# Peptides against a protein of PDB entry 4J2C: the designs that were tried, part 10

Target 1, 107 residues: chain A of PDB entry 4J2C
Amino acid sequence: MEDPFFVVKGEVQKAVNTAQGLFQRWTELLQDPSTATREEIDWTTNELRNNLRSIEWDLEDLDETISIVEANPRKFNLDATELSIRKAFITSTRQVVRDMKDQMSTS

## One batch from the design tools (peptide; made by RFdiffusion4, then SolubleMPNN)

Design b1_p10_2_s2 (from b1_p10_2, 4 letters changed)
Fold by OpenDDE base, seed 4:
Structure b1_p10_2_s2 (fold): chain B 107 residues (1-107), chain A 10 residues (1-10)
Amino acid sequence: as target 1 above (107 residues)
Amino acid sequence: SREELRKFYS
């Protein structure tokens, strides 16, 4: 059986790209109200929030796999480098999500 | 994929 970690990682990466696009549009709409409708603002905001929540949910699952591997290192046979890469991905992605959420909450 | 994670890491 192949390790599905990379599949979920890829899904998260795609979701991040989507969220970043939505965030950019969200910013543009708020910067120029004359070109924005309440409907598009609401749609964009909701889509963005949904994507961010989806990412956070997947990151929780990925983070749990780290704990499982660390509890059973010989079962999964992952070297320290690969484990570090996985941890770094989760940490950096959480930061990207947090940055967007922080900007949304302060506007 | 969530189910696949659960199965693989169970």
Scores: peptide ipSAE 0.592, ipTM 0.940, DockQ to the pose 0.849
Fold by OpenDDE base, seed 3:
Structure b1_p10_2_s2 (fold): chain B 107 residues (1-107), chain A 10 residues (1-10)
Amino acid sequence: as target 1 above (107 residues)
Amino acid sequence: SREELRKFYS
């Protein structure tokens, strides 16, 4: 059985890219209301929030796998470098999500 | 792939 961690990592990365595109559009729509319809604002906002929630959920699952590995390291045989890469991905991605959420909450 | 994670790390 192949480790699915990086499969989920890839899915998260794609979702982040999608969210960043939606976030850019969201910003544009709110900066110039004359060019924005309520329908597009609502759609963009909902899609963005859904993507962010999906990312956060996946990150929680990925974070749990790290805890499991650290509790039984010999079972998984991951070296320190790979574990660091996994942790760094979760940390940095959470920050990206948090930054977008913070900007949305202040608008 | 949530189920895949659960299975692999269970």
Scores: peptide ipSAE 0.591, ipTM 0.940, DockQ to the pose 0.847
Fold by OpenDDE base, seed 2:
Order: C-alpha cells, then sequence, then structure tokens
Structure b1_p10_2_s2 (fold): chain B 107 residues (1-107), chain A 10 residues (1-10)
C-alpha cells in the first residue's frame, strides 16, 4: 500500500491554489466596489471559506500522521529528510491559510 | 483520502 500522505498533500496543494485565486478575487471585489456585486462577494467569500476549512481539516489529519510516525519510528522508518519536508509543508501551509484568514477577519 | 490515511497509519 502506497503512503497516502502524498495524495492528501496534493489535494491540499490544489485547494491552496484555488483558495489563493479566490482570495485574490475577494480582495479585488472589496477594493473596487463599483465592479462588485453582493452576490459575487458572497459567493467568493463562501467558496474561499469552504476551501480554507477543507485545507485546515486535511492539515490536521496530516499533522496527526506526523505524530504517529514519530511515536512509531520503527514501524514506518521514514527518512529524516522526508519527515522534515512533511513538517515544513504543514507549517508553511498553515501560515498561508492563517494569512488569508487574518486579512478576511480584519476587513 | 482521509480513510486511506486512517488505514495506512492505523
Amino acid sequence: as target 1 above (107 residues)
Amino acid sequence: SREELRKFYS
């Protein structure tokens, strides 16, 4: 059985890309009200929030796998570099999500 | 995928 970590990682990466696009549109709509409708703002906001929640959910699962691996190193025997990459991915992705959420909450 | 994670890391 292949390690599904990479599958979920890929799904998170896609969701991040989608969220970043939605976030950009969200900022544009709020900065130029003359070109924005309430309907598009609401749609964009909801889609963005849904994507962010999806990412956060997956990150929690991915983070748990790290804990499991570290608690059972002999069972998984992952390369130290690989584990570092996994941790870095979770950390950096959480930061990306946090940055978007912070800007949304202060608007 | 969540289920796959559970199975693999169980």
Scores: peptide ipSAE 0.596, ipTM 0.941, DockQ to the pose 0.879
Fold by OpenDDE base, seed 5:
Structure b1_p10_2_s2 (fold): chain B 107 residues (1-107), chain A 10 residues (1-10)
Amino acid sequence: as target 1 above (107 residues)
Amino acid sequence: SREELRKFYS
């Protein structure tokens, strides 16, 4: 069985890209109210939140796998570099999500 | 893929 971590990582990355696009549009709509409809703002906001929620959920699962690996190092035989990359991905992605959420909550 | 994670890391 192949390690599904990379599959989920890829799915998270795609969701991040989607969220970033939605966030950009959200920002544009708020910057120029004359071009913004309440419908598009609501739709964009909802889609963005859905993507962010999906990312956060996957990150929790990925984070759990790291804990499992660290508790059972001989079973998985991941080197320190790989584990570091996985941890860094989760940390940095959480920060990206947090930054978007913070900006949304203050608007 | 969540199920796959659970299976692999169980």
Scores: peptide ipSAE 0.590, ipTM 0.940, DockQ to the pose 0.885

Design b1_p10_2_s3 (from b1_p10_2, 4 letters changed)
Fold by OpenDDE base, seed 4:
Structure b1_p10_2_s3 (fold): chain B 107 residues (1-107), chain A 10 residues (1-10)
Amino acid sequence: as target 1 above (107 residues)
Amino acid sequence: SLEELRKFYS
């Protein structure tokens, strides 16, 4: 059985790209009310929130695998470099999500 | 994929 971590990582990366596109549109709609309808604002906001929640959920599962690997190093035999890359991905992605959420909360 | 992830790391 091959390690599915990279598959989930790829799915998260795609979801981040989608969320960033939605966030950009969300920002544009709020900056120029003359080009925005309440329907599109609501749709964009809901889609963005749903995407962000999905990303956070996947990150929790990915983060758990880190703990499992660290608790069972001989079982998985991952080198320190790969483990560091996995941790960095989770940390940086959480920051990207947090930044978007913070801006949405303060607008 | 998440289910596969959970199974692999279970």
Scores: peptide ipSAE 0.568, ipTM 0.935, DockQ to the pose 0.891
Fold by OpenDDE base, seed 2:
Structure b1_p10_2_s3 (fold): chain B 107 residues (1-107), chain A 10 residues (1-10)
Amino acid sequence: as target 1 above (107 residues)
Amino acid sequence: SLEELRKFYS
């Protein structure tokens, strides 16, 4: 069985791209209410929140693997560079999600 | 997938 970390990473990356598109539309709808329907606002908001939640959930699982690897380094044979890349991805992705959530919470 | 992830790192 191959390490599925980067498979999940790829899925998260795709979800982030989707969320960013939804977020852009969300901002557009709120910036010009005359061009927005309540249905689209609600749909976009819900889709965005669901997408962000899914990303956060995946990141939690990815983050847990970091702890497992660090507790059992010989078992997984990951070098420091690879581990650093994995950590950086989780950190930066959480920040991207946080930024969108912060803007949504202040609207 | 997450399930495979959990299995691999279990």
Scores: peptide ipSAE 0.566, ipTM 0.934, DockQ to the pose 0.923
Fold by OpenDDE base, seed 5:
Structure b1_p10_2_s3 (fold): chain B 107 residues (1-107), chain A 10 residues (1-10)
Amino acid sequence: as target 1 above (107 residues)
Amino acid sequence: SLEELRKFYS
């Protein structure tokens, strides 16, 4: 069986791209209230939150695999470079999500 | 693909 980590990683990256688009629209709507409706703001906000939640969920599972690999390094035969890349992806993606959430919570 | 992930790392 092939390691599915990269598949999930790809799915997360796609979700991030979607979230970034929604976040941009969210920002635009709040920047120019004259062009925004409560309905679109609510829809965009909900869609964005749903995407962010999905990303966070996947990141938790990806993060768990890191722990599993580190507990059984020989079983998975991953080198330090690969493991570092995986960890960096999780860390940086969490930061991206956190930044968006922080901005949303202050608006 | 989370299910596959869980299976692989189980």
Scores: peptide ipSAE 0.571, ipTM 0.936, DockQ to the pose 0.911
Fold by OpenDDE base, seed 3:
Structure b1_p10_2_s3 (fold): chain B 107 residues (1-107), chain A 10 residues (1-10)
Amino acid sequence: as target 1 above (107 residues)
Amino acid sequence: SLEELRKFYS
């Protein structure tokens, strides 16, 4: 069986791109309420939150695989560079999500 | 692919 980490990573990356687009629209709608409908605001907000939640869930599972690999290094035989890339992806993506969530919570 | 991920890593 092929290591599915990169597949999930790719899915998360796509979800992040989608969320960033929704976040931009969310910002625009709230910046000029005269051009926004309550329906679009609600839809955009809900879609954005759902995407962010999905990303966070995937990241938790990805993060767990790191712990599993580190507990069983010979079983998976990942080199240090690969493991570092995986860890960095999780860390940086969590920060991207957190930044959007922080802005949403203060609006 | 979360299910596959969980399966692969147990």
Scores: peptide ipSAE 0.570, ipTM 0.935, DockQ to the pose 0.879

Design b1_p10_2_s4 (from b1_p10_2, 4 letters changed)
Fold by OpenDDE base, seed 2:
Structure b1_p10_2_s4 (fold): chain B 107 residues (1-107), chain A 10 residues (1-10)
Amino acid sequence: as target 1 above (107 residues)
Amino acid sequence: SLEKLREFYS
C-alpha cells in the first residue's frame, strides 16, 4: 500500500480552492446587498462553513500522521525535507482557513 | 482517502 498522505493533501488543496471561491462570492454578496438574495447568502455561508470545517478535519488527520511518523521514524523512512514540506502545508493551510474564518466572524 | 490514511498510519 502506497502512502496516502499526498492523496489527502490533494483533496485538501482542492477543497481550499473551492472555499476560496465561495469566500469571494460571500464577500461580494455582503459588499453589495442589493445584488444578493437571502437564499444565496445563506447557501454560500453554509457551503463555505461546511467546506472550511471539512478542511480543518482533514488537516487534523494529516497532522496526526506527522506525530506518528516522528514517533516511529524508522517505520516510515521519511527524510527531513519531506517531513518539513508536510508540516508547512498543514501550517499554511490552517492559516488560510483561519483568515477566512476571522473575516466571517467579524462581519 | 481518510480511511486509507488511518489504516496506513495505524
Scores: peptide ipSAE 0.528, ipTM 0.925, DockQ to the pose 0.932
Fold by OpenDDE base, seed 3:
Structure b1_p10_2_s4 (fold): chain B 107 residues (1-107), chain A 10 residues (1-10)
Amino acid sequence: as target 1 above (107 residues)
Amino acid sequence: SLEKLREFYS
């Protein structure tokens, strides 16, 4: 079986792009309420939150694989560069999600 | 693909 880490990584990346689009629209709707309906605001907000939650869930699972690999290095035989890339992806993606969540919580 | 992930990494 091929390592599915990159598959989940790709799914997370796509979800981040979707969330960023929703976040942009969310910002626009709240910036000019005269052009926004309550229905679109609610839909956008819910979709955004759902996407962010899904991303966070996937990141938790990805993060767990790191711990598993580090506990069983000979079983998986990943080089240091690959492991660093995986860790960096999780860290940076969590920051992207957190930034959006922080802005939503203060609005 | 989370199920596959869990399967691969146990």
Scores: peptide ipSAE 0.530, ipTM 0.925, DockQ to the pose 0.882
Fold by OpenDDE base, seed 4:
Structure b1_p10_2_s4 (fold): chain B 107 residues (1-107), chain A 10 residues (1-10)
Amino acid sequence: as target 1 above (107 residues)
Amino acid sequence: SLEKLREFYS
């Protein structure tokens, strides 16, 4: 069986790009009320929150695989470099999500 | 994909 980690990683990356687009629009709508409708604000906000939650969920699953690999190193035989890259991806992606969430909660 | 992930790492 092929390791599906990179597949999920790719899906998360795509979801992040989508969320960033929604976040940009969210920011634009709040900065210029004359160009914004309540309907679009609500839609954008809900879509953004849903995307962020989905990303966080996938990151939890990816993070769990790290723990499993570290507990069973001989079974998976991953080198330290790849494991580091996987950890860094999860950490940096969580930070990107957190930054957007922080801005949404303080606006 | 998540199902495959759980299966592979189970």
Scores: peptide ipSAE 0.529, ipTM 0.926, DockQ to the pose 0.937
Fold by OpenDDE base, seed 5:
Structure b1_p10_2_s4 (fold): chain B 107 residues (1-107), chain A 10 residues (1-10)
Amino acid sequence: as target 1 above (107 residues)
Amino acid sequence: SLEKLREFYS
């Protein structure tokens, strides 16, 4: 069986791209209230939150796999470089999500 | 794909 980590990683990356688009629209709507409706703001906000939540959930599972690999290094035969890349992806993605959430909570 | 992930790392 092929390691599905990269598949999930790819799905997370796609979700991040979607979230970034929604976040941009969210920012635009709040920047120019004359062009915004409460309905679109609410829809965009909810859709964005849903995407961010999905990403966070996937990141938790990805993070768990790292713990499993580190506990059983011989079983998975991953080198330090690969493990570092996986960890960096999770860390950086969490930061991206956190930044968006922080901005949303202050608006 | 999370199911596959859990399966592989189970």
Scores: peptide ipSAE 0.537, ipTM 0.928, DockQ to the pose 0.932

Design b1_p10_3_s1 (from b1_p10_3, 6 letters changed)
Fold by OpenDDE base, seed 1:
Structure b1_p10_3_s1 (fold): chain B 107 residues (1-107), chain A 10 residues (1-10)
Amino acid sequence: as target 1 above (107 residues)
Amino acid sequence: NEELRKFYFE
């Protein structure tokens, strides 16, 4: 069986790109209400929140795989560099999500 | 994630 980590990683990356676009629009709509309809504000907000939630869920699953690998190194035999890349992806992506959520919570 | 579960948890 093929290691599915990269598949989920790719899905998360795609979701991040989508969320970043939604976040930008969300910011624009709130900064200039004259250009915003209630429908678009609601849609954008909901889509953004849903995307962020999905990303967070996937990151939790990805993070758990790290724990499994580290607890069972002989079973998976992952290269140390590969493991570092996986950890870095989770850390950096969590930060991206956190930054968006922080800005949303202050608006 | 079901794919992750099958590969890593079983």
Scores: peptide ipSAE 0.562, ipTM 0.932, DockQ to the pose 0.895
Fold by OpenDDE base, seed 2:
Structure b1_p10_3_s1 (fold): chain B 107 residues (1-107), chain A 10 residues (1-10)
Amino acid sequence: as target 1 above (107 residues)
Amino acid sequence: NEELRKFYFE
């Protein structure tokens, strides 16, 4: 059985890319209301929130796998480099999400 | 996540 970590990682990365595009549009719409409709603002905001929520959910699951691996090192036999990469991905992705959420909550 | 569950919990 293949380790699905990289599959979920890829799904998260795709959602991040989508969220970043939506966030950019969200910012543009709020910066220039003359170019924005209420419908597009609402749609963009909702899509962005949905993507961010999806990312956060997957990150929680990915983070849990780290704990499982560290608690059962003989079962999974991951090297330190791989584990470091996985941890770094989760940490950096959470930061990206946090930055977008912080800006949305204060706007 | 179902994929993760099958690999890491089973």
Scores: peptide ipSAE 0.561, ipTM 0.932, DockQ to the pose 0.857
Fold by OpenDDE base, seed 4:
Structure b1_p10_3_s1 (fold): chain B 107 residues (1-107), chain A 10 residues (1-10)
Amino acid sequence: as target 1 above (107 residues)
Amino acid sequence: NEELRKFYFE
């Protein structure tokens, strides 16, 4: 059985790209109300929030795998470098999500 | 996540 961490990591990366596109559109709609409909604003806002929640959920699952590996190091045979890379991905991705959420909450 | 569960919990 192959380690599925990279599969979920890839899915998260793809979801981040999607969220960033939605965030850009969200920003554009709010900056020029004359070109925005309430329907598109609501749709974009909801899609963005749903994507961000999905990412956060996957990050929690990925973070849990870190704890499992650290509790069972011989079972998974991951070196410190690989584990550090995985942790860094989770941390940096959480920051990207947090930045978008912070901007949404202050608008 | 089902994919992760199968590998990390079983």
Scores: peptide ipSAE 0.559, ipTM 0.931, DockQ to the pose 0.853
Fold by OpenDDE base, seed 5:
Structure b1_p10_3_s1 (fold): chain B 107 residues (1-107), chain A 10 residues (1-10)
Amino acid sequence: as target 1 above (107 residues)
Amino acid sequence: NEELRKFYFE
Protein backbone atom coordinates (compact mmCIF):
# COMPACT_ATOMS: atom_id res chain seq x y z
CA MET B 1 0.00 0.00 0.00
CA GLU B 2 1.25 3.45 -0.93
CA ASP B 3 1.67 6.08 1.78
CA PRO B 4 -1.45 8.25 1.59
CA PHE B 5 0.05 11.24 3.42
CA PHE B 6 0.61 13.28 0.30
CA VAL B 7 -2.81 12.43 -1.06
CA VAL B 8 -4.37 13.98 2.02
CA LYS B 9 -1.85 16.80 1.89
CA GLY B 10 -3.01 17.55 -1.62
CA GLU B 11 -6.61 17.57 -0.53
CA VAL B 12 -5.77 19.98 2.26
CA GLN B 13 -3.90 22.23 -0.16
CA LYS B 14 -6.90 22.29 -2.45
CA ALA B 15 -9.18 23.15 0.45
CA VAL B 16 -6.82 25.94 1.52
CA ASN B 17 -6.91 27.42 -1.96
CA THR B 18 -10.69 27.28 -1.94
CA ALA B 19 -10.85 28.83 1.51
CA GLN B 20 -8.52 31.64 0.50
CA GLY B 21 -10.76 32.47 -2.42
CA LEU B 22 -13.81 32.47 -0.20
CA PHE B 23 -12.01 34.56 2.38
CA GLN B 24 -11.10 37.12 -0.25
CA ARG B 25 -14.71 37.35 -1.34
CA TRP B 26 -15.86 37.55 2.28
CA THR B 27 -13.49 40.45 2.84
CA GLU B 28 -14.69 42.22 -0.28
CA LEU B 29 -18.32 41.85 0.67
CA LEU B 30 -17.74 43.34 4.10
CA GLN B 31 -15.58 46.16 2.75
CA ASP B 32 -18.26 47.38 0.37
CA PRO B 33 -21.77 46.63 1.59
CA SER B 34 -23.25 48.13 -1.57
CA THR B 35 -21.96 45.12 -3.51
CA ALA B 36 -23.11 42.60 -0.93
CA THR B 37 -26.31 40.83 -0.08
CA ARG B 38 -26.85 39.20 3.25
CA GLU B 39 -27.48 35.96 1.39
CA GLU B 40 -24.08 36.02 -0.28
CA ILE B 41 -22.36 36.97 2.95
CA ASP B 42 -24.04 34.09 4.75
CA TRP B 43 -23.29 31.65 1.94
CA THR B 44 -19.68 32.72 1.69
CA THR B 45 -19.23 32.59 5.44
CA ASN B 46 -20.74 29.13 5.64
CA GLU B 47 -18.67 27.76 2.77
CA LEU B 48 -15.55 29.27 4.23
CA ARG B 49 -16.16 27.81 7.67
CA ASN B 50 -16.91 24.41 6.17
CA ASN B 51 -13.63 24.44 4.28
CA LEU B 52 -11.70 25.58 7.33
CA ARG B 53 -13.28 22.83 9.41
CA SER B 54 -12.36 20.24 6.79
CA ILE B 55 -8.79 21.47 6.76
CA GLU B 56 -8.52 21.40 10.53
CA TRP B 57 -9.83 17.84 10.67
CA ASP B 58 -7.36 16.62 8.07
CA LEU B 59 -4.53 18.44 9.81
CA GLU B 60 -5.32 16.64 13.04
CA ASP B 61 -5.15 13.32 11.21
CA LEU B 62 -1.94 14.28 9.45
CA ASP B 63 -0.45 15.43 12.74
CA GLU B 64 -1.29 12.10 14.33
CA THR B 65 0.58 10.28 11.57
CA ILE B 66 3.67 12.28 12.53
CA SER B 67 3.42 10.97 16.06
CA ILE B 68 2.98 7.43 14.80
CA VAL B 69 6.00 7.68 12.52
CA GLU B 70 8.14 9.14 15.28
CA ALA B 71 7.09 6.34 17.61
CA ASN B 72 7.81 3.70 14.96
CA PRO B 73 10.68 5.04 12.87
CA ARG B 74 11.89 1.71 11.53
CA LYS B 75 8.45 0.68 10.36
CA PHE B 76 7.98 3.70 8.12
CA ASN B 77 11.60 4.53 7.30
CA LEU B 78 11.12 8.24 6.63
CA ASP B 79 14.19 10.43 6.44
CA ALA B 80 14.52 13.53 8.57
CA THR B 81 14.02 15.86 5.63
CA GLU B 82 10.68 14.38 4.65
CA LEU B 83 9.49 14.38 8.24
CA SER B 84 10.45 18.03 8.55
CA ILE B 85 8.54 18.88 5.40
CA ARG B 86 5.47 17.11 6.73
CA LYS B 87 5.69 18.93 10.05
CA ALA B 88 6.25 22.27 8.39
CA PHE B 89 3.21 21.79 6.19
CA ILE B 90 0.99 21.14 9.18
CA THR B 91 2.40 24.07 11.15
CA SER B 92 2.16 26.58 8.33
CA THR B 93 -1.29 25.46 7.26
CA ARG B 94 -2.58 25.74 10.82
CA GLN B 95 -1.28 29.29 10.89
CA VAL B 96 -3.05 30.13 7.64
CA VAL B 97 -6.31 28.77 9.00
CA ARG B 98 -5.85 30.55 12.32
CA ASP B 99 -5.26 33.87 10.60
CA MET B 100 -8.47 33.59 8.63
CA LYS B 101 -10.45 32.49 11.67
CA ASP B 102 -9.08 35.34 13.75
CA GLN B 103 -10.11 37.89 11.17
CA MET B 104 -13.55 36.38 10.83
CA SER B 105 -14.15 36.35 14.58
CA THR B 106 -13.22 40.00 15.00
CA SER B 107 -15.40 41.26 12.15
CA ASN A 1 -9.33 9.89 7.38
CA GLU A 2 -9.90 6.35 6.19
CA GLU A 3 -6.87 6.21 3.92
CA LEU A 4 -4.57 7.39 6.67
CA ARG A 5 -6.15 4.98 9.11
CA LYS A 6 -5.55 1.98 6.90
CA PHE A 7 -1.91 2.82 6.37
CA TYR A 8 -0.80 4.25 9.71
CA PHE A 9 -3.06 2.66 12.30
CA GLU A 10 -3.17 -0.92 11.08
Scores: peptide ipSAE 0.561, ipTM 0.931, DockQ to the pose 0.924

Design b1_p10_3_s2 (from b1_p10_3, 7 letters changed)
Fold by OpenDDE base, seed 4:
Structure b1_p10_3_s2 (fold): chain B 107 residues (1-107), chain A 10 residues (1-10)
Amino acid sequence: as target 1 above (107 residues)
Amino acid sequence: NKELREFYYS
């Protein structure tokens, strides 16, 4: 059986790219009300929040796999470098999500 | 995640 970590990682990466696009549009809509409708603002805001929640959920699942691997090292045969890369991905992606959420909450 | 559970809890 193939390790599905990279599959979920790829899905998270795609969701991050989508969220970044939505975040950019969200910023543009709020900066120039003359180019924005209430329905587009609401749609963009909801889509962005849904994407961010989806990412956070997947990151929690990915983070759980780290704990499982560390508790059962011989079962999964992951070296320290691979484990560090996985941890770094989760940490850096959480930071990207946090930065967008912080900007949304202070607007 | 179903895929993760199938692999990591098998």
Scores: peptide ipSAE 0.602, ipTM 0.936, DockQ to the pose 0.845
Fold by OpenDDE base, seed 1:
Structure b1_p10_3_s2 (fold): chain B 107 residues (1-107), chain A 10 residues (1-10)
Amino acid sequence: as target 1 above (107 residues)
Amino acid sequence: NKELREFYYS
């Protein structure tokens, strides 16, 4: 069986791109209410929140795999470079999500 | 995640 980390990573990356698009639209809608309908605002907000929640859940699962690997290094035999890349992805993606959530909470 | 569980908890 192949390590599915990269598969989930790819899914998260795709979800991040989707969320960023939704976030941009969300920002535009709130910046100019005259161009926004309540329906689109609600849809965009809900879709964005759902995407962010999904990403956060996947990141938790990915982060758990890191802990498992570190607790069982001989079982998985990952080199330090790959492990660092995995950790960096989780950290940076969490920051991207946090930035969007912070802006949403202050709008 | 099902895929992750199958691999990392096998």
Scores: peptide ipSAE 0.605, ipTM 0.937, DockQ to the pose 0.847
Fold by OpenDDE base, seed 2:
Structure b1_p10_3_s2 (fold): chain B 107 residues (1-107), chain A 10 residues (1-10)
Amino acid sequence: as target 1 above (107 residues)
Amino acid sequence: NKELREFYYS
């Protein structure tokens, strides 16, 4: 059985890319109300929030795998480099999500 | 995540 970490990682990255696009549109709609309909604003906002929530959920699961691996190093046999890459991905992705959420909450 | 659970808790 193959380690599904990279599969979920890929799904998270795809969701991040989608969220970034939605966030850009969200920003544009709020910066120029004359080009925005209430329907699009609501749709964009909801889609963005849903994507961010999905990312956060997956990150929690990915983060849990780190703990499991560290508690059972012989079972998974991951080297330090791979573990560092996995941790870095989670950390950096959480920051990306946090930045978008911070801007949305202050708007 | 089902995939993660199946692998990491197997």
Scores: peptide ipSAE 0.603, ipTM 0.936, DockQ to the pose 0.877
Fold by OpenDDE base, seed 5:
Structure b1_p10_3_s2 (fold): chain B 107 residues (1-107), chain A 10 residues (1-10)
Amino acid sequence: as target 1 above (107 residues)
Amino acid sequence: NKELREFYYS
């Protein structure tokens, strides 16, 4: 059985790209009310939040795997570089999500 | 995540 970490990582990356697109549209709608409808704002907001929630859920699962690996290093045989990459991905992605959420909550 | 669970908890 192959390690599925990179598979889930890829899914998260895809979701981040989607969220970033939605976030961009969200900001555009709020910046120019004349081109925005309440329906599109609501739809965009909902889709964005759903994507962000999905990302956060996967990140929690990915973070859990790191804890498991660190608790059982011989079983998984991951080198320090690989582990660092995994941790960095989670940390940086969480920051990206947090930044979007912060901007949405202050609007 | 099912995939992660199957691998990491096997």
Scores: peptide ipSAE 0.603, ipTM 0.936, DockQ to the pose 0.851

Design b1_p10_3_s3 (from b1_p10_3, 6 letters changed)
Fold by OpenDDE base, seed 2:
Structure b1_p10_3_s3 (fold): chain B 107 residues (1-107), chain A 10 residues (1-10)
Amino acid sequence: as target 1 above (107 residues)
Amino acid sequence: NKELHEFYYS
């Protein structure tokens, strides 16, 4: 069986890209209310939140795999470089999500 | 995640 980490990573990255697009639109709608309908604002906000939630859920699962690998190094045989890349992805992605959530919570 | 669970817990 192949390690599905990179598959989930890819799904997370896709969701991040989608969220970033939605976030940009969300920002535009709130900055210029004359160009925004309530329906689009609500839709964009909900879609954005859903994407962010999906990302956070997957990141929790990915983060758990790190703990499992570190607890069972001989079973998985991941080298230090690969493990670092996986950790960095989770850390950086959480930061991206947090930045968007912080801006949404202040609006 | 089903895929992750299957790989990492079996």
Scores: peptide ipSAE 0.564, ipTM 0.926, DockQ to the pose 0.853
Fold by OpenDDE base, seed 1:
Structure b1_p10_3_s3 (fold): chain B 107 residues (1-107), chain A 10 residues (1-10)
Amino acid sequence: as target 1 above (107 residues)
Amino acid sequence: NKELHEFYYS
């Protein structure tokens, strides 16, 4: 059976790109109310929140796999470099999500 | 995630 980690990683990456686009539009709409309708603001906000929530959920699952691998190194036999890349991805992605959430909570 | 669970908890 193939390790599904990269599949979920790819899904997270796509969700991040989508969220970043939605975030830019969200900021744009709030910056100039004259160009924004209530419908678009609500839609953009909801889509953005949904994407961020999905990302966070997947990151928790991915993070759990790291713990499992580290507790059972012989079972999975992962390369040290690959493990490092996986950890770095989770850490950096969480930061990206946190930055967007911080700005949304203050606006 | 179902796929992750099946692989890592099998």
Scores: peptide ipSAE 0.565, ipTM 0.927, DockQ to the pose 0.881
Fold by OpenDDE base, seed 4:
Structure b1_p10_3_s3 (fold): chain B 107 residues (1-107), chain A 10 residues (1-10)
Amino acid sequence: as target 1 above (107 residues)
Amino acid sequence: NKELHEFYYS
């Protein structure tokens, strides 16, 4: 059976790209109310939050796999480099999400 | 995640 980690990783990466686009539009709408409707603001905000929640959920699952691998190294046979890459992806992606959430909470 | 569960908890 093939390791599905990269599949979920890919889904997270796509969701991050989508969220970044929504975040940019969100900032544009709030910076110039004359070009924004309440409907688009609400839609954009909702879509952005949903994407961020989805990412956070997947990251929790991916993070759990790290713990499982480290507890059962012989079963999964992953080298240290691959494990480091996986950990770095989770850490950096969490930071990207946190930065967007922080900016949303201060606006 | 179902895919992850099937692989990591099998």
Scores: peptide ipSAE 0.564, ipTM 0.926, DockQ to the pose 0.880
Fold by OpenDDE base, seed 5:
Structure b1_p10_3_s3 (fold): chain B 107 residues (1-107), chain A 10 residues (1-10)
Amino acid sequence: as target 1 above (107 residues)
Amino acid sequence: NKELHEFYYS
C-alpha cells in the first residue's frame, strides 16, 4: 500500500484554491454592495466556510499522521526532509485558513 | 480520513 499522505495533501491544496477563489468573490461582494445580492453573499459565505472546514478537518488528519510517524520512525522510514515538508505544509496551510477566517469574522 | 487511517493504523 502506498502512503496516501500526498493524496490528501493534494485534496487539501485543491480545496485551498477553491477557498481562495470564493474568498476573493466574497471580498468583492462586500466591497461593492451595488453588485451584490444577499443570496450570492450567503451562498459564497457558506461555500467558503464549507471549504475551510474541510481543509481544517484534513489538516487534523494529516497532522495526526505526523505524530504517528514520529512515534514509529522505523516503520515508515521517512527522512527528515520529507517530514519537514509535511509539517511545513500543514503549518502554512493552517495559516492561510486562519487569515481568511479572521477576515471573515471581523466583517 | 479512511485512506490515511488504513495506511497509518495498519
Scores: peptide ipSAE 0.568, ipTM 0.927, DockQ to the pose 0.853

